# Peptides against a protein of PDB entry 4Z5W: the designs that were tried, part 53

Target 1, 305 residues: chain A of PDB entry 4Z5W
Amino acid sequence: IPDVFLELNKLWYFSAQSNLFNGEMPRSLSNSRSISLLSLRNNTLSGQIYLNCSAMTNLTSLDLASNSFSGSIPSNLPNCLRLKTINFAKIKFIAQIPESFKNFQSLTSLSFSNSSIQNISSALEILQHCQNLKTLVLTLNFQKEELPSVPSLQFKNLKVLIIASCQLRGTVPQWLSNSPSLQLLDLSWNQLSGTIPPWLGSLNSLFYLDLSNNTFIGEIPHSLTSLQSLVSKENAVEEPSPDFPFFKKKNTNAGGLQYNQPSSFPPMIDLSYNSLNGSIWPEFGDLRQLHVLNLKNNNLSGNIP

## One batch from the design tools (peptide; aimed at target 1 R41 S66 T139 P245)

Design b2_p22_3_s3 (made by RFdiffusion4, then SolubleMPNN; from b2_p22_3, 11 letters changed)
Fold by OpenDDE base, seed 1:
Structure b2_p22_3_s3 (fold): chain B 305 residues (1-305), chain A 22 residues (1-22)
Amino acid sequence: as target 1 above (305 residues)
Amino acid sequence: SSITQIVIPPTRPDIETGAIMT
């Protein structure tokens, strides 16, 4: 990418997504006063990620995902006072989330999907201080760590939480009961155990629940048959989606389906591939907005409603 | 410059680069 952005003093949107750009990010780009939306995802860019946040006063969205960047997560990003969305998926950091992210008040959406992030306890302890954080994606990190259940963790404005494919141990964390705006929860492909907690059915905005491919035991909580978002359409708060897409894998070897917004997901309860027992509640039939109920590969008995 | 937007079209398929769900 040429170092010409100093002359581009009105440039607010720059996308070079899915090209063959290599080398470092141009210094003039890292100092651009005009750029608001920056996407360099799916290139072969290298070097350390550096942004001059004192210069980049208009930066609102940053997508650097799927590049060959090296080094640490930029600890100065909270100084980008308008930065809302960050996509750092598929950047191999081998790092913890910087402590400075406690001050990241502009942050609304963050993805570290498959970025070799370590220490989930520290990550969640830091990110709970981001008062505007609505979307948090931590898929394919924290391999074989324990999902913290500390009740003091609070994500008051959290709408989308995805921590899939981490081989995480532990239980469904009680601190999620403090996230009443939660719309999408994916904890699939972990080693989570215990029972599915009844308080999940009190999350009135929850329309997408994936707990599949875990080690959950006991009965399906009857409270899941009363999820208000799945009974009626009235509570679908259309909020601005993150500027990065969501990818749902159908098969291990197939490209994922792209969804541009969380609201584009079919309303779903997936509890498949667990050790759940007891009956399938006939009251799942009352969930008129539910498109997908997946209960396969459990120890369920009785009648199918 | 009068340039407000620069979009370099993709030359290869997009990959799973956002929120990855399994």
Scores: peptide ipSAE 0.445, ipTM 0.913, DockQ to the pose 0.902
OpenDDE base, seeds 2, 3, 4, 5: peptide ipSAE 0.324, 0.433, 0.435, 0.427; ipTM 0.871, 0.899, 0.910, 0.899

Design b2_p22_3_s4 (made by RFdiffusion4, then SolubleMPNN; from b2_p22_3, 9 letters changed)
Fold by OpenDDE base, seed 1:
Structure b2_p22_3_s4 (fold): chain B 305 residues (1-305), chain A 22 residues (1-22)
Amino acid sequence: as target 1 above (305 residues)
Amino acid sequence: SSITEIVIPPTRPDIETGALLT
């Protein structure tokens, strides 16, 4: 990418997504006063990620995902006072989330999917201080760590939480009961155990629940048959989606389906591939908005409603 | 410059970036 952005003093949107750009990010780009939306995802860019947040006063969205960047997560990003969305998926950091992210008040959406992030306890302890955080994606990190269940963790404005494919141990964390705006929860492909907690059915905005491919035991909580978002359409709060797409894998070997917004996901309860027992509640039939109920590969008995 | 937007079209398929649901 040429170092010409100093002359581009009105440039607010720059996308070079899915090209063959290599080398470092141009210094003039890292100092751009005009850029608001920056996407360089899916290139072969290298070097350390550096942004001059004192210069980049208009930066609102940053997508650097799937590049060959090296070094640490930029600890100065909270100084980008308008920065809302960050996509750092598929960047091999081998790092913890910087402590400075406690001050990241502009942050609304963050993805570190498959970025070799370590220490989930520290990550969640830091990120709970981001008062505007609505979307958090931590898929394919924290390999074989324990999901913290500390009740003091609070994500008051959290709408989308995805911590899939981490081989995480532990239980469904009680601190999620403090996230009443939660719309999408994916904790699939972990080693989570215990029972599915009844308080999940009190999350009135929850329309997408994936707990599949875990080690959950006991009965399906009857409270899941009363999820208000799945009973009626009236509670679908359309909020602005993050500026990065979501990908749902259909099969392990197939490319994921791209979804531009969480609201475009089919309403789903997936509890498949667990050790759940007891009956399938006939009251799942009352969930008029539910498109997918997946209960396969459990120890369920009785009648199918 | 008068340039407000620069979009370099993709030359290869987009890959799974952002949020991965399994």
Scores: peptide ipSAE 0.441, ipTM 0.902, DockQ to the pose 0.888
OpenDDE base, seeds 2, 3, 4, 5: peptide ipSAE 0.424, 0.418, 0.250, 0.424; ipTM 0.893, 0.884, 0.670, 0.893

Design b2_p22_4 (made by RFdiffusion4)
Pose (drawn by RFdiffusion4):
Order: structure tokens, then C-alpha cells, then sequence
Structure b2_p22_4 (pose): chain A 291 residues (1-233, 242-249, 256-305), chain P 22 residues (1-22)
């Protein structure tokens, strides 16, 4: 990508995604005062990611995903004070999230999916301090690590939480109850154990729950039949494993408890869930009748 | 009822996980 961005001082939108571009991002792009939306995803771009946050005061959305970059996660990113969305998926950082991210107050959407992020314990202790974070994708990282149960964790405004296919040990942590506005929860494809917490049924905005492919035991909590959003009625897309979904509401309401060790019966009160599109209880130890 | 719900809801579908890249 040519180094001409000092000359293009009115450029607020640049999208070069899904091409064959390689090499580093030109420094002038890293200094662009006018750039707002930048999407370079799905190229062969490489090197240490450098962004001058004193210079890029208009940067609002950054998508460098699925590229050949290496080095660390830039620690100066919180200083890009208008940056609201970062898609850093499929960049092999082989690194932890910098502590400075606790100061990233403009951040509302973050994806480190399949990015070789280590230490979910430190990563979550940091990111809980980003007060405006509404969506977090940590899928395919933290391999075989433990999902922290530390009760001090609070993600208050969190709408979307996705940490799948990390083979995480531990239980569904109670501190997730500190995210009362949670819409979409995906903990699938992990090693999670214990029982399914009844408090999940207390999440009034939750419409999509993927607990599939875990080691969960015990009963289906009765509170799931009283889930409010299941009973009654921005750009950074998601892929399901790939089928594209543009926003969290593009996912039809779902309960997927499949591929666990769950026991007991199916509650008749599930009939109260009139807005439920998908119910997947396959590959469990469930017994009794079908209501 | 749950029996009525089964007429409108999908069951035994393929399970998957969400990511932000294909």
C-alpha cells in the first residue's frame, strides 16, 4: 500500500480488504489525521502493528484482522480516543493483552479471535475496566487454560460475550451475573464442568445461549424456561462455525445445551418460551417424557 | 405448550461456535 496518505488529507474511509496486499502498513497511514474507518483485513500485511494515536484522532474503526502481522499488541491503542471497534482476529500475537487496555474507555467492540492470546486470567481482569465494552470475542485463544472464577470481575455493559473453542477448564463463573444486559453468550467447545447455573435464567435480555460441547453435568436449570427475552418480544460481523451474521440480532434465539452430560427431564415450562427459534438438547443423558 | 412449541422450533440442529473471521 503506497505511502501517500499525507497527501490524501480528506480521506476518512479506506477499505482495501480481501486483496493480496503485503508488507507493512505505510507510516503515513499510521499518521493520518483524517482516517475514520480503516479496513485492511484479509491481506498478507506484516510486521509490528504501529499506530500513532496522537496523530490519528479521527480513527473510529480498525480492522486489521486475518493478516500476517506479528509482534505485540500495540499498547498505545487506548490513546486513539475515538477508536470504538477493533477487529484483531487471526493475527498471531503469541502474547497477552497489555495492561493499558484497562484505560481504553472509547472501546465498545473487541475481537481477538484465533489470535494466540495467552492468560485469560489477566486478559479479563484488564478488559473489565473498559466501561463501554459491549461485545467481546476471545474465541480460539487461551488453549486449555482455566476460566477464572475470581468474583471481582465485572463487565457491566456487556451485551455479547464469545469465548469458544478455547478448551477452557472450570465452571460457568458466577461473576457473569454482573453482566445483566447480556444478549449473546457463547462458551461452546470448551472443557467446562460443573452444573449449569440457575442465575442464567435471570438474564432478561439474553436470547442466545451456546453452552454446547462441554463437560457439564446435572440438571437443566428450571429458570431457563422463564428467560424473559425468550418468553416475550454498527459494523463488525460474526461468522459461525463460515456463515456470516452482521450483528448479534442476526442470530435467531437459541438454547444449545448439546454435547454435555446433562440429566433429568425436559421441563413442561419450556412451552412458555414463545420466541425461541432453536432448542438443541442433543447428545445428553436426559430422561423422562417429552412434555 | 411444549408440544406446540415443537411445531415451530428447530431441534437436533448442528452445533457450532462464533468467530469473527472465516
Amino acid sequence: IPDVFLELNKLWYFSAQSNLFNGEMPRSLSNSRSISLLSLRNNTLSGQIYLNCSAMTNLTSLDLASNSFSGSIPSNLPNCLRLKTINFAKIKFIAQIPESFKNFQSLTSLSFSNSSIQNISSALEILQHCQNLKTLVLTLNFQKEELPSVPSLQFKNLKVLIIASCQLRGTVPQWLSNSPSLQLLDLSWNQLSGTIPPWLGSLNSLFYLDLSNNTFIGEIPHSLTSLQSLVSKPDFPFFKKGLQYNQPSSFPPMIDLSYNSLNGSIWPEFGDLRQLHVLNLKNNNLSGNIP
Amino acid sequence: SFSELLSTVETNVDSGFITTAS

Design b2_p22_4_s1 (made by RFdiffusion4, then SolubleMPNN; from b2_p22_4, 9 letters changed)
Fold by OpenDDE base, seed 4:
Structure b2_p22_4_s1 (fold): chain B 305 residues (1-305), chain A 22 residues (1-22)
Amino acid sequence: as target 1 above (305 residues)
Amino acid sequence: SFAELLKRVKTNVESFYITTVE
């Protein structure tokens, strides 16, 4: 990318996604006072990510996903006082979340999907201090770590939590009950065990639940038949979506189905590929807004209602 | 009823995980 952005005093939005840009990020871009939205997704940009947050006072969104950046996660990003959305998916950091992110009060949406992030316990302990955090995507990180169950963890404003395909051990963490605004939960493709907790059915905004491909045991909680968002539409709080798309994928090499907003996901309960037993509750019939129910490959018994 | 649910919902579908990159 040419280093010509200093002359662009009115540059508010720059999108150069899905190009063949290589080399480092232009210094004029990393010092832009006018830029609000920056997307450089799906390029071959390299070097360290550096942003002059003292200059970039208007930066609200940053998408650097699918680049060849190296080094540490930029610890100074919390100094970008208007920065709300960050997509660092598919950047191979091999790092922990910086401690400075405890101060990241502007942060609303964060993705590190497939970014070789390590230490989920530290990551969640840090990110819980981000009081405005609504969307957190950590898919394909933390390989074979344990999902922390520390009850002191609090994500009060969390709406979207995706921690899929990490081979995580542990149980569905009780601290998620402190997230009453949770709309989408994906913990699929892990090694999570124990029972599915009944309090999960108390998450009145939860319209998308994926617990598939785990090692859950016991009965399906009857409380899932009373998920208010799946019974009625009345509680669907439309909030601003992240400035980055989501993708449903079967595997790392498959093309993804793109979803521009979390609300574009079909209302779903997926409990497939577990060791759940007992009966299918007939009261799943009350879930008038449900589009997908997947219970396959369990130890369920009795009659189909 | 559950029988009415089954008329409109997809069941036994393939499972996908969510990410923010292709």
Scores: peptide ipSAE 0.617, ipTM 0.961, DockQ to the pose 0.906
OpenDDE base, seeds 1, 2, 3, 5: peptide ipSAE 0.603, 0.599, 0.605, 0.591; ipTM 0.959, 0.959, 0.960, 0.958; seed 5 fails the geometry check

Design b2_p22_4_s2 (made by RFdiffusion4, then SolubleMPNN; from b2_p22_4, 10 letters changed)
Fold by OpenDDE base, seed 1:
Structure b2_p22_4_s2 (fold): chain B 305 residues (1-305), chain A 22 residues (1-22)
Amino acid sequence: as target 1 above (305 residues)
Amino acid sequence: SFAELLKRVQTNTESFFLTTVE
């Protein structure tokens, strides 16, 4: 990309996504005082990500996903005092989340999907300090790590949590019970074990639950039949709309179905591909807002209600 | 009833995981 952005004193939105731009991000762009929305997603940009946060005082959204950037995650990003949304998906960092992200109070939506992020324990310990964090996507990271269950972890304002396809070990973490505003949980395609905890049914805003492709055992918690968001329409919860799309994928090589907002997801319970036993609760019939119920490939028995 | 739910919901769907990149 040519370094010509100094003259663009009125540049508020720059989208050059899905092009063939190569080289480093222009210094004039990384020093832009006017830019609010920056998307360079799906290019061949390289080098280290550098943003002059002292200059970029209007930056609110950053999408650098699917680029050839290298090096560390920029530790100075918390100094971008208006920066709310970050998409760093498919950037191969091979790094931990910087400790400086404890101070990232403007952050509302973060994706590191498929970014070779390491140390999930440190990542969650750091990110819990982001008091405004509503959307967290950590899919395809943390290979064979253990999902920490430390009860002191608190994501009070979390609405969307996606930590899929990480081969994570452990159980459904008790600290998620401290996220009463959780609307979407995807922990699919891991090695999570134990029972599905009954307290998941107390998450009154939870309309999308994916625990598929794990090693969960025991019965389906009866409390899932009383998920208020799936019983009644009246819970029109304010939906987080991050400035980046979501994709439903069957595998890493498949094309994804694009969803512009989490609201666009059909209300779902997917518990498929586990080792769950017992009966299907008839009270799943009370879930009047449910669109998808997937219980296939379990050890369920008895009569279908 | 559960039988009424089954008339309107999708069952046995493919399992997908969520990402933010194609």
Scores: peptide ipSAE 0.587, ipTM 0.955, DockQ to the pose 0.933
OpenDDE base, seeds 2, 3, 4, 5: peptide ipSAE 0.573, 0.578, 0.579, 0.579; ipTM 0.953, 0.954, 0.954, 0.954

Design b2_p22_4_s3 (made by RFdiffusion4, then SolubleMPNN; from b2_p22_4, 12 letters changed)
Fold by OpenDDE base, seed 1:
Structure b2_p22_4_s3 (fold): chain B 305 residues (1-305), chain A 22 residues (1-22)
Amino acid sequence: as target 1 above (305 residues)
Amino acid sequence: SFADLLKRVQVNTESFFLTTVE
């Protein structure tokens, strides 16, 4: 990308997605005072990510996903006082989340999907301090780590949590019970074990639950038949709309189905590919807003109600 | 009823995980 952005004093939105741009990010762009939304997704940009947060006072959204950037996660990003949305998906950092992210109060939506992020314990300990964090996507990170269950972890304003395909061990973490505004939970394609906790059915805003492809045992909690968001329409909470799309993927190599907003996901319970036993609760019939129910490849028994 | 749910919902679909990149 040419270093010509100094003259673009009215540049509010720059989208150069899905091009063949290579080399480093232009310094004039990294120093732009006017830019609010920056997307350079799906390019071949390289080098270190550097943003002059003292200059970039209007930056609200940053999408650098699917680039060849290297090095550490920029520790100065919390100094971008208006920066709300970050998509760093498919950037191979091989790093931990910086301690400075404890101070990232402007942050509302963060994705590190497939970014070689390490140390999930440190990541969650840091990110819990982001009081405005509503959307967190950590899919395809943390190789064979343990999902921390530390009850002191607190994501009070979290609405969307996606930590899929990480090969994570552990159980459904009790600290999620401290996230009463949770609307979407995807912990699929891990090595999570134990029982599905009954308190999960107390998450009254939870309309999308994916626990598929784990090692969960025991019965399906009856409390899942009482998920208020799936019983009635009246609790349609304003959904977070991050400035980045989501993709449903069957595997890492398959094309994804694009969803522009979390609200575009059909209301779903997926518990498939576990070791769940017992019966299917007839009271799943009360879930009038449910669109997808997936219970396949379990050890369920009895009659289908 | 559960029988009425089965008339409306998709059951036993393919499982997908969510990401923010293709």
Scores: peptide ipSAE 0.576, ipTM 0.952, DockQ to the pose 0.922
OpenDDE base, seeds 2, 3, 4, 5: peptide ipSAE 0.561, 0.562, 0.568, 0.564; ipTM 0.950, 0.950, 0.950, 0.949

Design b2_p22_4_s4 (made by RFdiffusion4, then SolubleMPNN; from b2_p22_4, 8 letters changed)
Fold by OpenDDE base, seed 4:
Structure b2_p22_4_s4 (fold): chain B 305 residues (1-305), chain A 22 residues (1-22)
Amino acid sequence: as target 1 above (305 residues)
Amino acid sequence: SFAELLKTVKTNTESFFITTVE
């Protein structure tokens, strides 16, 4: 990308997605006072990510996903006082979340999907201090780590949590009960064990639950038949979606189905590929807003209602 | 009823995980 952005004092939006841009990010772009939304997703940009947050006072959204950037996660990003949305998916950092992210009060949406992030315990301990964090995507990181169940963890404003395909061990963490605004939970393709906790049915805004491809045992909690968002339409608070799209994938090599907003996901309960037993509750019939119910490949018994 | 729900819902679908990139 040519270093021509110094003279562009009115540049609010720069989108150069899915191009063949290579080399480092232009210094004039990293110092832009006017830019609000920067998307360079799906290029071949390299070097370290550096943003002059003291200059970039209008930066609200940053998408650098699917680039060849290297080095550490930029620890100065919390100094970008208006920065709300970050997509760093498919950037191979091989790093932990910086401690400075405890101070990232502007942050509302964060993705590190497939970014070789390490130490989930430290990551969650840091990110819980982000009081405005609503969307957190950590898919394809933390390989074979243990999902922390520390009850002190609090994500009060969390709406979207996606930590899929990490081979994570542990149980469904009790600290998620401190997230009453949770709308979408994807913990699929892990090695999570124990029972599915009944308090999940108390998450009145939860319309999308994926616990598929784990090692859960016991009965399906009857409380899942009372998920208010799946019984009635009335409580779908349309909140501003993150400035980055989501993709449903079968595997890392498959093409993804694009979803521009979390609200575009069909209402779903997927408990498939576990070791769940007992009966299917007839009261699943009350979930009139449900689009997908997947219970396949379990140890369920009795009659189908 | 559950039988009525089965007329409107997809069952036994493939499982997908969510990412923010292709």
Scores: peptide ipSAE 0.543, ipTM 0.941, DockQ to the pose 0.920
OpenDDE base, seeds 1, 2, 3, 5: peptide ipSAE 0.542, 0.528, 0.537, 0.537; ipTM 0.940, 0.938, 0.940, 0.940

Design b2_p22_5 (made by RFdiffusion4)
Pose (drawn by RFdiffusion4):
Structure b2_p22_5 (pose): chain A 291 residues (1-233, 242-249, 256-305), chain P 22 residues (1-22)
Amino acid sequence: IPDVFLELNKLWYFSAQSNLFNGEMPRSLSNSRSISLLSLRNNTLSGQIYLNCSAMTNLTSLDLASNSFSGSIPSNLPNCLRLKTINFAKIKFIAQIPESFKNFQSLTSLSFSNSSIQNISSALEILQHCQNLKTLVLTLNFQKEELPSVPSLQFKNLKVLIIASCQLRGTVPQWLSNSPSLQLLDLSWNQLSGTIPPWLGSLNSLFYLDLSNNTFIGEIPHSLTSLQSLVSKPDFPFFKKGLQYNQPSSFPPMIDLSYNSLNGSIWPEFGDLRQLHVLNLKNNNLSGNIP
Amino acid sequence: SLSDLIQNNINTASGGITTASP
């Protein structure tokens, strides 16, 4: 990509995604005062990611995903004070999230999917301090690590939480109850154990729950039949493993408890869930009748 | 068995929601 961005001082929107571009991002792009939306995803771009946050005061959305970059996660990123969305998926950082991210108060959406992020314990202790974070994708990182149960964790405004296919040990942590506005929860494809917490049924905005492919035991909590959003009625897309979904509401309401060790019966009170589109209880130890 | 199926799925670790196509 040519180094001409000093000359293009009115450019607020640049999208070069899904091309064959290689090499580093030109430094002038890293210094662009006018750039707001930048999407370079799905190229062969490489090198240490450098962004001058004193210079890029209009940067609001950054998508460098699925590229050949290496090095660390830039620690100066919280200083890009208008930056609201970062898609860093499929960049092999082989690194932890910098502590400075606790100061990233403009951040509302973050994806480190399949990015070789280590130490979910430190990553979550940091990111809980980003007060405006509404969506977090940590899928395909933290391999075989433990999902922290430390009760001090609070993600208050969190709407979407996805940490799948990490083979995580531990249980569904109670501190998730500190995210009362949670819409979409995906903990699937992990090693998670214990029972399914009844407090999940207390999440009034939750419409999508994927607990599939874990080691969960015990009963289906009765509170799931009283889930409010299941009983009654921005750009950074998601892929389901790939089928594209543009926003969290693009996912039809779902309960997927499949591929666990759950026991007991199916509650008749599930009939109260009139807005439920998908119920997947396959590959469990469930017994009794079908209500 | 059910346990083998569960462990096979876990060891594959490929499903779920992501922000990038495979």

Design b2_p22_5_s1 (made by RFdiffusion4, then SolubleMPNN; from b2_p22_5, 11 letters changed)
Fold by OpenDDE base, seed 3:
Structure b2_p22_5_s1 (fold): chain B 305 residues (1-305), chain A 22 residues (1-22)
Amino acid sequence: as target 1 above (305 residues)
Amino acid sequence: SLDDLIQALQDAATGGIYTVPE
């Protein structure tokens, strides 16, 4: 990418996704005062990620995903006072979340999907201080770590939590009960154990629950038949979605399905590939908005209602 | 390599939601 952005004093949006750009990010781009949305996703960019946050006063969205950047996560990003959305997926950091992210009050959406992030306890302890954080994607990190159950963790405004494919140990954490605005929870493809907690049914906005491919035991909580978002079409306040799309890998499609917004996911309860027992509750029939109920590969018994 | 194959098999055995095409 040429180092010509200093002259582009009106450049608001720069998208150069899915090209063959290599080398470092241009210094003039890292100092752009005008740029609001920057996407360099799916290139071969390398070197250290550096952004001059004191210059980049208009930066609101940053997508650097699927690049060959090296080094640490930029600890100065909280100084980008308007930066809301960050996609750092598929950047091999081999790092922990910087302590400076405690001060990241502008942050609304963060993805580190497949970014070799370490120490989930520290990551969650830091990110809980991000009062405006609504979307958190941590899939393919924290390999074989324990999901912290510390009751003091609080994500008050969290709407989307995705921590799939981490081989995480532990249980469904009680601190998630403090996230009453939670709409989408994906904890699939872990080693989570214990029972599915009944308080999940009290999350009135929860329309997508994926606990599949874990080691959960016991009965399906009857409270899941009372998930308010699945009983009635609540007028889900159309909150601004993240500036990055979501992808769900389906076995049949090499690229997965793209979902531009969390609301584009079908209303779903997926508890498949666990060790759940007992009956299927007839009251799942009350979930008039439910599109997908997946209970396969469990130890369930009795009649299918 | 065998390691690449093992990694590809591990990556094939992953699911859930991502923010890039996997």
Scores: peptide ipSAE 0.473, ipTM 0.821, DockQ to the pose 0.352
OpenDDE base, seeds 1, 2, 4, 5: peptide ipSAE 0.031, 0.470, 0.030, 0.030; ipTM 0.568, 0.819, 0.573, 0.657; seeds 1, 4, 5 fail the geometry check

Design b2_p22_5_s2 (made by RFdiffusion4, then SolubleMPNN; from b2_p22_5, 10 letters changed)
Fold by OpenDDE base, seed 5:
Structure b2_p22_5_s2 (fold): chain B 305 residues (1-305), chain A 22 residues (1-22)
Amino acid sequence: as target 1 above (305 residues)
Amino acid sequence: SLEELIQELINKATGGIYTVPE
């Protein structure tokens, strides 16, 4: 990418995604006062990520996903006082989240999907201080770590939590009960164990629950039959979605279906591929908004209601 | 190696939601 962005002093949106750009990010781009949205996703950019946050006062969205950047996560990003959305998916950092992210009050949406992030305990301890954080995607990180169950962890404004395919050990963490605005939870493809906790049914905004491909045991909590968002059409005020799309893998060979907003996901309970036992509750019939109930590959018994 | 095959199988045994195509 040429170093010409000083001349482009009115450039508000720069999207150069899905090209063949290589080398480092231009210094003039890292100092742009005009850019609000920057997307360089799916290129071959390299070097360290550096942004001059004192210059980039208009930056609101940053998508650098699927690039060959190296080094540490930029610790100065919290100084970008208007930066709301970050997509750093498929950047191999091999790092922990910087301690400076405790001060990242502008942050609303963060993805590190498949970014070789380490130390889930430190990551969650840091990110809980981001008071405006609504969307957190940590899929394909923290391999074989333990999901912390520290009850003091608090994500008050969290709406979307995705920590899939991490081979995480532990149980469904009690600290999630401190997130009453949670709409979408994906903890699929881990090594989570224990029982599914009944307090999940108290998450009144939860319309999408994926606990599939774990080692959960016991009965399906009856409280899941009373999930308010699935009983009634509450007018979920469509809050501003993240500036990055979501992808759900359909089959082994497809890049997945694209979902531009969390609201585009069908209302779903997926508990498939566990060791759950007991009956299917007839009261699942009360979930009038539920589109997908997936209970396959469990040890369930009795009658299908 | 068997270990590489197992790791490849583990790497193929991924699902859930992502923010880039996997």
Scores: peptide ipSAE 0.489, ipTM 0.826, DockQ to the pose 0.406
OpenDDE base, seeds 1, 2, 3, 4: peptide ipSAE 0.020, 0.472, 0.036, 0.462; ipTM 0.506, 0.824, 0.574, 0.820; seed 1 fails the geometry check

